# Peptides against a protein of PDB entry 5VZU: the designs that were tried, part 186

Target 1, 271 residues: chain A of PDB entry 5VZU
Amino acid sequence: GRTLEDIFHEHMQELILMKFIYTSQYDNCLTYRRIYLPPSRPDDLIKPGLFKGTYGSHGLEIVMLSFHGRRARGTKITGDPNIPAGQQTVEIDLRHRIQLPDLENQRNFNELSRIVLEVRERVRQEQQEGGHEAGEGRGRQGPRESQPSPAQPRAEAPSKGPDGTPGEDGGEPGDAVAAAEQPAQCGQGQPFVLPVGVSSRNEDYPRTCRMCFYGTGLIAGHGFTSPERTPGVFILFDEDRFGFVWLELKSFSLYSRVQATFRNADAPSPQ

## One batch from the design tools (peptide; made by RFdiffusion4, then SolubleMPNN)

Design b2_p26_1_s3 (from b2_p26_1, 10 letters changed)
Fold by OpenDDE base, seed 5:
Structure b2_p26_1_s3 (fold): chain B 271 residues (1-271), chain A 26 residues (1-26)
Amino acid sequence: as target 1 above (271 residues)
Amino acid sequence: SGLYVSDIKPFNPYLRLADGTIVPVL
C-alpha cells in the first residue's frame, strides 16, 4: 500500500514538476514585479519581512510577514497550485493569545483543538456583536422630509431673573485610568512540542515557544477552488522563526526569516 | 534597484535581488 511517505513524495514530485513546467514556459520572457518590505513599527511583535515557509509536501515558499495593528498577515510571495502568490496564507489575531497546556498535554491534539475552537467561537461572537452596533446606527436617518412648519409667532419670553447660585458640585471626573494595555510581554519561553498526529516536514522545529495566537490559514483545491479559512495556531518561536499549526489539516508549517539584506527594498516613505 | 518577484502565476518562483541575482524558490 502507499505509505504516507510515498504520498508525500509523489505530491512533492508533482508539485516540482508543475513548478518546472510553468517556469519553463516563461524562460524567454520573465516579467518581474517590484515588491517592498513592510516598514517596521515599534509595536510590531517581531520585525516584518520575508520568511521561508515549509508546507510539508508543498515544499518551500516565501511569505511576507506584516503587521496591521492587532493583526498579522502572512502573504504568499511565491504560490502553489492551491494557493496562488499574493494570497494571505495566514491571518493572525494578536488580540487572541492561545495558552498552550503543559508539555504532556501538548501531545494531545484534541486538547489543542478544544482550546483553538473555543477561541474561534469567541472571535465569531465578537464579530457578530460588532456588526450589530454598526447596523443600528445607520437605520435612523430616514430622510425627514422637512415639511415647512409654518412660522409660529415668536412669543416674547419674559425676563425672569432669579439669581440661583449654581452649586459648584465639582464632581471630580474619575480619571478612568485607561489600563495601559501592557505591551504583550514576551512571555518566558515555554517548552513546545507538536501534538501527536500533526505532520511536519522536518522534526527540526524549535522546542521552545514565546507566544501563541489564534489565526486562520487559507486552504483551497487545485486552481484555487473552494478557498476557505481554517482555524490554526500561530506559534512565535523567536525574532526569526514562527510556525503555524493547521488544525483541520493536522499539519505544521515552519517559517524562518530570509537572512538576506535587500537594498532599496523598503517601501517609499509616504510623502 | 529593488526587490522583485517573477510574474509566473500561480508560483512566482523567482526573487530578483537588487544586484540582479535571481533566487529560485523551489
Scores: peptide ipSAE 0.325, ipTM 0.856, DockQ to the pose 0.685
Fold by OpenDDE base, seed 2:
Structure b2_p26_1_s3 (fold): chain B 271 residues (1-271), chain A 26 residues (1-26)
Amino acid sequence: as target 1 above (271 residues)
Amino acid sequence: SGLYVSDIKPFNPYLRLADGTIVPVL
């Protein structure tokens, strides 16, 4: 029978052939568009920039990681037959951390699926509630002519006197043992393993992660048909590596920072 | 000099580095 590896190799060959055919059509007319690296901000989870992603059988792609307040975004610099270049392949909600279970329970895909779908429903509820508050706030600005209520004169309340009785009540300071919030061990990553049945292109992924967040990934049919956002998990491994678990696709994409120094790739300062 | 991407939709398979080096993303 065809191994999963044989299927991935066949699909990779087809993709390479497609990339070649499309490239060869432009041999005489290669246009290049300038791109800029996003500026780094102090509150950015990691340095923004270019990452080399692995999309299973789709080979290598370049994604720009950028931060937008409490959201992160992966934008395709390169594309595939399903999701063209320039699309937002992943959107990460930095407000919604995913707590991975212990290493044993991380092997259970259904447990990860439960955790992610519970967070998805919370995100949906927050979006519905925030939509109601924004709707109600616009209706009530009728111009209430606030008639200036006349400033009633502050009556000078009299200076009552001095009596100084020094009641000694030595109330023992109850030791409020401030539960020292153990500073979340920001330094020691959690052991990480992919669930059983999640496909990775390479078994060589980091076995320790710093933190995880809820996110959505863009999927589509060939030619960008019926594009939709599917739930997933952004896995931060380190400063230079992150992953995305595509929950519905049961796939994992690993992204590694492009270590090349790009001269003059910074966005022009807004004039 | 700057970072450039080839405009070959859907793939855009080439990065041009600031030095003019073209890196294929195949």
Scores: peptide ipSAE 0.332, ipTM 0.862, DockQ to the pose 0.672
Fold by OpenDDE base, seed 1:
Structure b2_p26_1_s3 (fold): chain B 271 residues (1-271), chain A 26 residues (1-26)
Amino acid sequence: as target 1 above (271 residues)
Amino acid sequence: SGLYVSDIKPFNPYLRLADGTIVPVL
């Protein structure tokens, strides 16, 4: 049978050939579009910017990481035959943390899959409930006919109602000790390993992670056919590295910050 | 000066850095 290695090599050769064919068509007419780095915000999980992503057999791509309140987004700066440049390759829900099991249970793909699918169902339920509240509120604006309620002005200044005595009933306020939810300690980096059967281009990924979040990855056929969002895990390693586990694809993409300083790459201030 | 990407759909495989260096993303 074809080894995984043979399949990866064949697919890499095909992609290199496709990239070559497409690039060769532009030999005389390379246009460049200016791109801007997202502005950094204080509440951003890490500094937004360009990351070099590894997509296994898809090779090397550049992704722009940006933050949008409780969501993060990876946008392809470069693309592939399936997902063209400019698409949102990953969408991260910063409301839904993924708790990785211990290091022994992290090797179990089915355990990770269970955890992520449980979070996926919660996200779907929250979306359905929020959709129902928004739907019911719009229906009841029946056309209240404009009955012209008349303008009558009367100003009368009614009088000083009397000094009702202060009953002292000293009901002891039961100190509801609001259990201060201890801010979840920015935990010591949890030991991290990929589940068995998850493919990585490089075995050189960080063996500790800071936190994980639920996310979705965009997948499609060649030519961006039948695009869909698949469940996955965003893994924050450090300020300059994150990963994405594609559950359905059983693949891991590592993203490393592009360390190059880009002069005048900041977005123009909104005028 | 600025960050630029090549307009080669679907790939956009080249970044032009602020110094004018073109970096292929292969």
Scores: peptide ipSAE 0.319, ipTM 0.861, DockQ to the pose 0.664
Fold by OpenDDE base, seed 3:
Structure b2_p26_1_s3 (fold): chain B 271 residues (1-271), chain A 26 residues (1-26)
Amino acid sequence: as target 1 above (271 residues)
Amino acid sequence: SGLYVSDIKPFNPYLRLADGTIVPVL
């Protein structure tokens, strides 16, 4: 029977051949498009920029990480036969932190799946509720037919007297101790391991993570057919490394910062 | 000098670095 390794090698060879065929069509007329690095903001989770991503059998790809308020995006700079260059391969919701269990329970894929799907349902509920508030506000501009109602006479409003004594009932302000969201201890890395049955290209991934967030990954058939977003986990390891667990695919992608210095690659200042 | 990517859809398999070095992304 074909081993998982045989399937991986066959798919990698097919991908290399496809890249070669497509590249050979342009041998005489290679055009290059200029790209710019996103501007860094103080509130960015890490410095935005280029990362080398591993997509299992797809080999190495380049992804641009950028921050957009409470969302992060991974945009493909390079593409594959399923998802072309320029697509948003991952979208991260920085409002929805994933708390990983202890190291023993992290090996349980069903536990991770439960945690992620619970967050997915919360995100769906918030989107439905926010959609309702936008709908109700538009309806009531009925035409104010300014019928000039006739000036009926000024009946003298009787002088009701002032005497209401202010009772000083000093209701103690119950200090609703807003449970100070303990500042998520940003400092100490949690031990990290992939769940059993999650495929990684290598076992060489960071064994500690800083924080995790809910996100969605883009998947598609060959030629970008039937594109859909699947639930996943963004894992921040450090300033230069993050991962994405594709929950439905049971796969892990590791992303490492491109350490090359790009001169004049910054976005032009908005005038 | 700037960062450039090859316009070979769907792959864009080459990065041109600011120094002019072309890096294949295979």
Scores: peptide ipSAE 0.303, ipTM 0.847, DockQ to the pose 0.659

Design b2_p26_1_s4 (from b2_p26_1, 11 letters changed)
Fold by OpenDDE base, seed 4:
Structure b2_p26_1_s4 (fold): chain B 271 residues (1-271), chain A 26 residues (1-26)
Amino acid sequence: as target 1 above (271 residues)
Amino acid sequence: SGLYVSDILPFNPHLKLADGTIVPVL
């Protein structure tokens, strides 16, 4: 039978050949589209920008990471035969943290799968409830025909007098000890390891993570056939590195910031 | 000057940097 390695190698060769065929067709007529970096916001989990991703058999790709309130998005700047450029390869829900177990239990894929699928179910329930609240809110705006009820002149009820005596009761200001919300110690990294049976292109990934979030990854067949979103885990390692565990694919993608200064790459301020 | 991507859908395998340098992403 074909080994998994043979299948990955054949697929990599096919992808290289496809990339070569497409690039060779444009050798004399390369047009370029301008892209802009997302503006950085103070509340952004990390600085938005370009990241180089290692997608197992697909090789090196570039993704734009951007933040949208409680959501993060990875948008493909480069595409592949499955997922074209401009698609959202990952969508991260920053409301739904994934708590990784201890390092021993992190080796258990079934435990990670359970944790992620429980969060997926919560996200699905919240979407259904929010859809119901949005649905019920629209149903009750039946056109109230405001029949103009005639203005009956209500009579001048009389000015009763002023005699409110000042009761002195000196209630002591109870010291509301503002429970100082301890600033979430952003600094304590957790030991990190991939579950057994999750494939990585390289075992050289960070062995400590800052935080994890629930997310979905986009998968498709060749030519963007049957596109679907699969559950996964976004792993923030540091300011310049994140990962994505594709749960159903049992794969890990590592993303590293493109260490380049882009001049005039910021979006023009809306005038 | 700016950041540009090659218009080779679906791949867009080239970035053009602000200096005009083309970086292949293959």
Scores: peptide ipSAE 0.229, ipTM 0.769, DockQ to the pose 0.669
Fold by OpenDDE base, seed 2:
Structure b2_p26_1_s4 (fold): chain B 271 residues (1-271), chain A 26 residues (1-26)
Amino acid sequence: as target 1 above (271 residues)
Amino acid sequence: SGLYVSDILPFNPHLKLADGTIVPVL
């Protein structure tokens, strides 16, 4: 029978052939568009910019990472046969941190799947509730005819008398067990390993991560057919590296900062 | 010099600098 390796090699050969056909067709007409790096903000999780991604069989891609309040976005700078450039390959919800289990339980794909799907459900509920509040708020601007409610007379509160017996009930101060805010270990990376059965192109991924967030990745058929959002995990390793676990695809993409210094690549200041 | 991307989008991660330098992002 064809092994998973044989299928992977056949798919790689097909993608290389597609890559060759398309590059050969364009040899005569290279159009170039100017792009600008997003401005860095103090509240950005890491410096925004260009990252080189490894998409399993598709090879190397370039994405622009940008921050939009409590959302991060990976935008394709290079396309592939499935998803053209300019599309948002990943959308990250920085409100929904993923807590990875200990290193032993990180090997369990079903545990990661459970954690991600629970967060996906919360995100869906918050979107439904926020949609209802926006709907109800528009309906009730009926003109409140302010009928002047008649001034009810101030009933004089009777002067009840002085009996000041000091009951000494020594209420023991209930020890408010201050829920020890586990110190946000903002600095110490957690040990990281991919779950068993998650494919990585390179086994050379960082074995320590800073934090993880819920996100969605864009998937499509060839020619951008039936595009959909699939759940995943954004993994911040360091200032220059992040990953994305595609949960349904059982795949991992590693992204590394493009270290090249680009002169005059900053967006013109809005005058 | 600025940052330019080839509209030959699907297959070649080439950044072109405004000076015409192609930075292969290998």
Scores: peptide ipSAE 0.253, ipTM 0.800, DockQ to the pose 0.524
Fold by OpenDDE base, seed 5:
Structure b2_p26_1_s4 (fold): chain B 271 residues (1-271), chain A 26 residues (1-26)
Amino acid sequence: as target 1 above (271 residues)
Amino acid sequence: SGLYVSDILPFNPHLKLADGTIVPVL
């Protein structure tokens, strides 16, 4: 089949042509949809909102970053020929922190790949286990066909079994204090560099990151063909910048907050 | 007044306010 790399690179010339077509159409027929900024929550990793992202061959796009409990999402506000607007370009699992190695080992793509794929496997196991618990609970409501089995009069033999002293083995249930998942403390910033062979649109990315998380990115062919979620790393740099390493594509996208004040862009409070 | 976006222009993303003001994303 076409590789994910083929999907990204083979169409670069078509994307340049499409860029020209779209730029030439700028004046005539723009359909606009209304968007609302997500409300900020105290537990949000950073303030949610609009970010400008770089997508390899596509260039600049707008994404909405939002938080949904232990998940973050980057939703495409601008669409491209591969992925339409409204799709979730990135999904971040805030339960699964990625620990980057030292700066020397960060240059090793295979080391980053190993770390990400190990976390991907844990996420898959957790999804399977959670699916099994939900499955077992539904199975037992088989309809009790109350077939009236006839009342055989089983005799009440009153056997006086002896006074076995209750051994008070007061096994204290060891309170497995579920180690309260310490809220992912903003770790001290660490030096950051892209692995060798990971492409960026420019080298102007932050060289220090606060924390990283496991995530998945959406990729597709033109016309949203064969859409897939690929493993990657969400990198928090600061309050206004994050990155995503697309592991399989060996690419990096930098996202920077849109520095604009929008009047009446907040969602109407549900009355 | 509100915030609006075009779905069709991936290569030059911009935001449009309800007053017609365009905010380019550079």
Scores: peptide ipSAE 0.241, ipTM 0.816, DockQ to the pose 0.469
Fold by OpenDDE base, seed 3:
Structure b2_p26_1_s4 (fold): chain B 271 residues (1-271), chain A 26 residues (1-26)
Amino acid sequence: as target 1 above (271 residues)
Amino acid sequence: SGLYVSDILPFNPHLKLADGTIVPVL
């Protein structure tokens, strides 16, 4: 029978052949589109910009990392046979930090899967709750045709007396123990290793990470067929490197900042 | 000058500057 490795190799050869066919068809007529770097904000997790991404099957691609409040996005600048340019290859929820276990337990793929799926279910619950609050508010503006009910006479209900003694209910203010946001240990990076059975195209990935977040990655068949979002882990290594673990695919993508200076690549100021 | 990318599926992804300079993504 074909092994999973044989299927992966066959798929890699097909993708290389497709890339070759597409490149050869356009060799004389390269169209170029203008791209703009996103503006940097002080609260951005790292400087936004262009990164080279390594995908197991696709090889090297260019992505734009941008920040949108409590979300980050990786947008494909280069397309592939599955996912065209301009698609959001990764979406990161910066509200949902993932705590990696110790280095020994990081080798356990099932432990990482448990942690990610527990966060996925929390994100689904929050989306359901936020959807209900938006729905109930609109229904009640039925036109109250206030028919003028006739003025029934003011029966003088008698003035019962005053003598409510103020009970000194010294309700101690219950210290709402604000769940101490565990101080983001901003300092020393955590030792990092890929789980057993997660494929990396390169074993030369950073062995220390700063923080991790829940995210989703886009997958599709050839020609962008049946596109879906799969759960994963965004791993911040440093200012110039991040990773994404594709949980269902058992793969790791490393992204490194494009070390180039671009002139007049900034977005035009909103008028 | 601006930053440009090919709409073609890159075998080797590259960025083209408006001056025609190609920045290989290695």
Scores: peptide ipSAE 0.212, ipTM 0.774, DockQ to the pose 0.460

Design b2_p26_2_s1 (from b2_p26_2, 14 letters changed)
Fold by OpenDDE base, seed 4:
Structure b2_p26_2_s1 (fold): chain B 271 residues (1-271), chain A 26 residues (1-26)
Amino acid sequence: as target 1 above (271 residues)
Amino acid sequence: MKTYLGGEMPKEELEKTREELRKIYE
């Protein structure tokens, strides 16, 4: 039978061929769309922006990282043969932190799989419960045909007088200044290693991570056929680097900030 | 066949991997 290596080799050849065709035939027909960098918000986990990813045979990809409350999103700026530009390559649930085990147990892929699948089931339950609350709330607004009851003229009842009873000096309860929760100190970095059997394009990945979150990645066939989301782990290394572990694919993608400054790339202020 | 990371995973191998992962959770 074909080995996984044979399949990967054939796929790499196809990707190279597609890239060659694209660059050789369509260079003069390129359409450019302006992209805007998302504005930074105080609650953003890191500064949003462009990141370069290197994973598998796709080579270099550009992803825009943005934050949307308790969610982060990676949007493809570069397309590939499977997933076109503008698709959400990764969606991160910042409500569901992944706690990595010790460095010895991090080498166990089954342990990581157990942790991720447990979080996936919690996310599914929360979606079902929230879907039920949203469903029940819509059902009961039957159209009340509010017949317009005629405006009876309510009479001018009179101006009763001025009685001046004294101000009891109600002692102001001391405002317990809710101690502003110090912005959660960027958790001390923990030792990080990929599980055995997780492929990385390069062994040069950060060996310390700040925090991890549950996420999903988009996978598809060539031409964006049968797209689906697969479970994974978003790994924040530092302000300029994050990773994604694709659980079902047993693969790791490293993303590094594009250090280039872009003039006039800011989103127009919402008017 | 699904790809994302520059490898093609056959549908059958993807389903097998999912089933193996499910058995780790159960």
Scores: peptide ipSAE 0.022, ipTM 0.450, DockQ to the pose 0.368; fails the geometry check
Fold by OpenDDE base, seed 1:
Structure b2_p26_2_s1 (fold): chain B 271 residues (1-271), chain A 26 residues (1-26)
Amino acid sequence: as target 1 above (271 residues)
Amino acid sequence: MKTYLGGEMPKEELEKTREELRKIYE
């Protein structure tokens, strides 16, 4: 019988062949677009730029990581048979940090799933509440016909007098115990392990992570059919490495910074 | 059918990939 390894190798060959065929058939029709590297900002979680993704079945992909306030985005530079180039493969909510449990409980996929789904529900609630405030604010600017209200004469309101009785009451200063916001410990890395049943192409992933965030990954059928966002976990390992756990797919993707200097890759300054 | 990033690609995705390849070669 074919092994899972045989099936994986066959699929990898087929994906390479699909890429070759698409490239060869459209050789005369290929539109090349210049890609600019996003400018770095002081508040960026890490330096933005190009990352090499190592996926299970898809092999090698290039993703651009960029920061947009409290959101991070992974944009595909290389397409695959499912997700075209230029699509946002991952969208990360930097407001919703995921706290991983201890190393023993990290091995439990159901525990990670619970944590992620609870965060997903909070994100949905916040989106519903913010949608309601934005909806109510736009409705009331009906054109108030400026009926010229006649100039009613300013009745001189009488000068209320000054009586300044100085009541002494010496209320004791209640010690407001300022709950010391524990300084966000510039995170000592925590031990990291993939849950049992999460597939990684390489067992060689960092065993320590700095922080994790809630995010969504884009999945689709071949030819970008029925695209949808699925919940996942963005894992920051270091300045040059991050991962994404695809919760529904039970898969892990590792991304490593492309160690190349590009000349003239900076975005033109907004004039 | 959804993209699969795991090591255990669904048989149906493999079959779909093969069918897409076949249509390109015919």
Scores: peptide ipSAE 0.022, ipTM 0.533, DockQ to the pose 0.082
Fold by OpenDDE base, seed 2:
Order: C-alpha cells, then structure tokens, then sequence
Structure b2_p26_2_s1 (fold): chain B 271 residues (1-271), chain A 26 residues (1-26)
C-alpha cells in the first residue's frame, strides 16, 4: 500500500507541477479581469477590502472580504492549484457568533469542535425550517374561479339585539423583558489562543480577538476536485486582521489587510 | 482554501496524514 510519506510526496509533486503549469501560463495568453473593491457600508463589521494570507506551500494568497447583510464572504483573488480565483473561500454567518471559552478551555480542540458543531446544527435547522415555509407557500394555486352562477336575491331578515357590556379584565401583559443581549462591549478583546493540534504557520498571531463567528470554508483536491464546505470559525482580531480556523483541517489561516491604496478601484456606481 | 492531500483521501487518512506531516515538519 502507499505509505503516508508516499502520498505526501505525490501530493507535493502534483502541487509543484500544477504551480509550474499555472506560472508557465504567464508566458502565454493571460486574461486580465478588473477587480473592484466592494463599497463600504456603515453596518459592515470592518471595512471591506483586500486581505493577504500566507498558506505554506501555496505562498501569498489575496482574498477580498465583503459584507452582504448578515453574511460576510471571502473571495479568492489569487487562485491556487486546488481552488481557482473567484471562488468563495470562506462564508461567514454574522448571525451565529461563536463564544470562545476561557483561555484554558480554548486550548482544547474538542471543546472548540463541540461549540462549532452545535452552531452548525442550529444553522441546519434554520435552513430546514425556512425551506419548509418556502415550499408550502407555492402549492396553493388558488382554485380557478368557477363562474358565479347568478345568486338569487333572498330576503332581508331583521335587526336588533342589544348592549351586553363585557367587563374590561385588564390582564396586564407581563413584560417579558427580553433580556437585551448586552451589546457586546466592542472595546475589550477576549484573550485568544489556538487549540492544541491546530497548525498555524504564523506563530505570531494576535493573542486577543474582538469576536468570532461561525463560517464555512471551501476545500478541494488538486484541480478543484471534490469541492466541499467545511465548518470553521471566523475570528476578527482587529480592523486589519482576521483569522479562519478550519475545524476539520485542524489549521488556522491569518489574513492581514493589504495597506496599498488603489486608485480608481471603486466599483462603478450602479446606473 | 485548504488542500486535500491527494484529492480523495478519507477524513481519517487526511487526519492521520496531517499528524504525520506535522511530526515530520515541526
């Protein structure tokens, strides 16, 4: 049978070969596509834009972060041998905040896994419920109006009966004070550490985070084979840095804002 | 994005491969 070492060597050889093929295409016909920066909205979690990540054998990756209401999206600007440019490398559900445990329990991968999988199950339930409501609403094609047969004019029967004064039982609706979710104190970063066994190529990751959200990451084999969504955690560190924990991959990716100012990179105003 | 080592590796083999690779490259 193939050893794990054989599989690794074959994978690395294929990765190098694919990189060579892609780089050798630069000597051929290149198709350039203009990228527009997404417009910033006041409700955006952070300023949208370009972020750089480093993935070991992949090298420099550029991802565009954009906000779409209660969702955020990381779109690959740079392709790699497994996921082409333009793919959504991460999708973040901003409705599903991940609460990290204390620093001691953050080191436990199984605890993070539990928390993420519980949120994943909630997201699946919400999708099933919303799918059922959308399915039932289309089925009532109202019965074709059968032509009204001429209604005969039947008679006037009468008027009167009186005043019954039903009592004002003023049952005070108990104010179920919906416990106002304390506005997450935007200012105090939570201590952050990667779980044991989560690989980071950047040991110099931020040790405090602002907030975390449930998300999914796209993974694939070479040539975009067997693409799937894997659960993960989007970690907002600050205005210029975010991370993604790939749960099933036991790995972390750090992204830092591209500080370069791009002139004329704004999306054309929708006419 | 993260790569499947070998495109079709079962999750268990992928985890085992990652653990072995970590031991080799740490």
Amino acid sequence: as target 1 above (271 residues)
Amino acid sequence: MKTYLGGEMPKEELEKTREELRKIYE
Scores: peptide ipSAE 0.019, ipTM 0.519, DockQ to the pose 0.087
Fold by OpenDDE base, seed 3:
Structure b2_p26_2_s1 (fold): chain B 271 residues (1-271), chain A 26 residues (1-26)
Amino acid sequence: as target 1 above (271 residues)
Amino acid sequence: MKTYLGGEMPKEELEKTREELRKIYE
């Protein structure tokens, strides 16, 4: 069968040509939009900002990483022939941490795929359950016509029953030992290796990671045809580097923080 | 279908890969 690598080689010239055509068309009519950096919050996994993706066939890509409660998003600042600027290239679910196996088992692509697909099914179940609760609440505002039915005074009955003694049974309050949530050890970085058969365009990826999370990546044909989300793994290496494993594509993308300081890049305070 | 990575993965090959992955884990 054609390897993913064979498919990449056959279309590399077409991608370069398409990128050249797109960039050359912009010489006639450039629309400039100011981009604001997202505000940093104390609860953010890392500082939000601009990251440089290394994509061998696409060249240099810029992605904005932002945090939205228990979700992170990578938004394309630079477009490519497949996915235009402003699209969410990655969505990360910070509720669903992925625990990588030991270094020997990390080489097994099947083991990583199992872990990711199990998390994908949990995310799907949670979305189905949360959808049912929102639907039932709206139906019952039928107009209860307040018919004023009358005040009949029913009187009766008296019964006195007796004085049962105070049994002192001093049931000791069983100390519900609140299982101390072991503080999530700011764990020493775990050794990291890509599974066999996952292509990396950058062989110099970090060999230690802090945390991994379930995520989805956006894929499309040329001209943003038939866009779909595929399962993947967000890999946090450090404050300035993260990766994304595209599970179905058997590929890895490395992102590094843009170290340039931008003056007046803060979002205007909502007036 | 040309993927974001600049490879044309045929939709059939993507579906086949998904089905092969499903069969390994069901």
Scores: peptide ipSAE 0.024, ipTM 0.459, DockQ to the pose 0.329

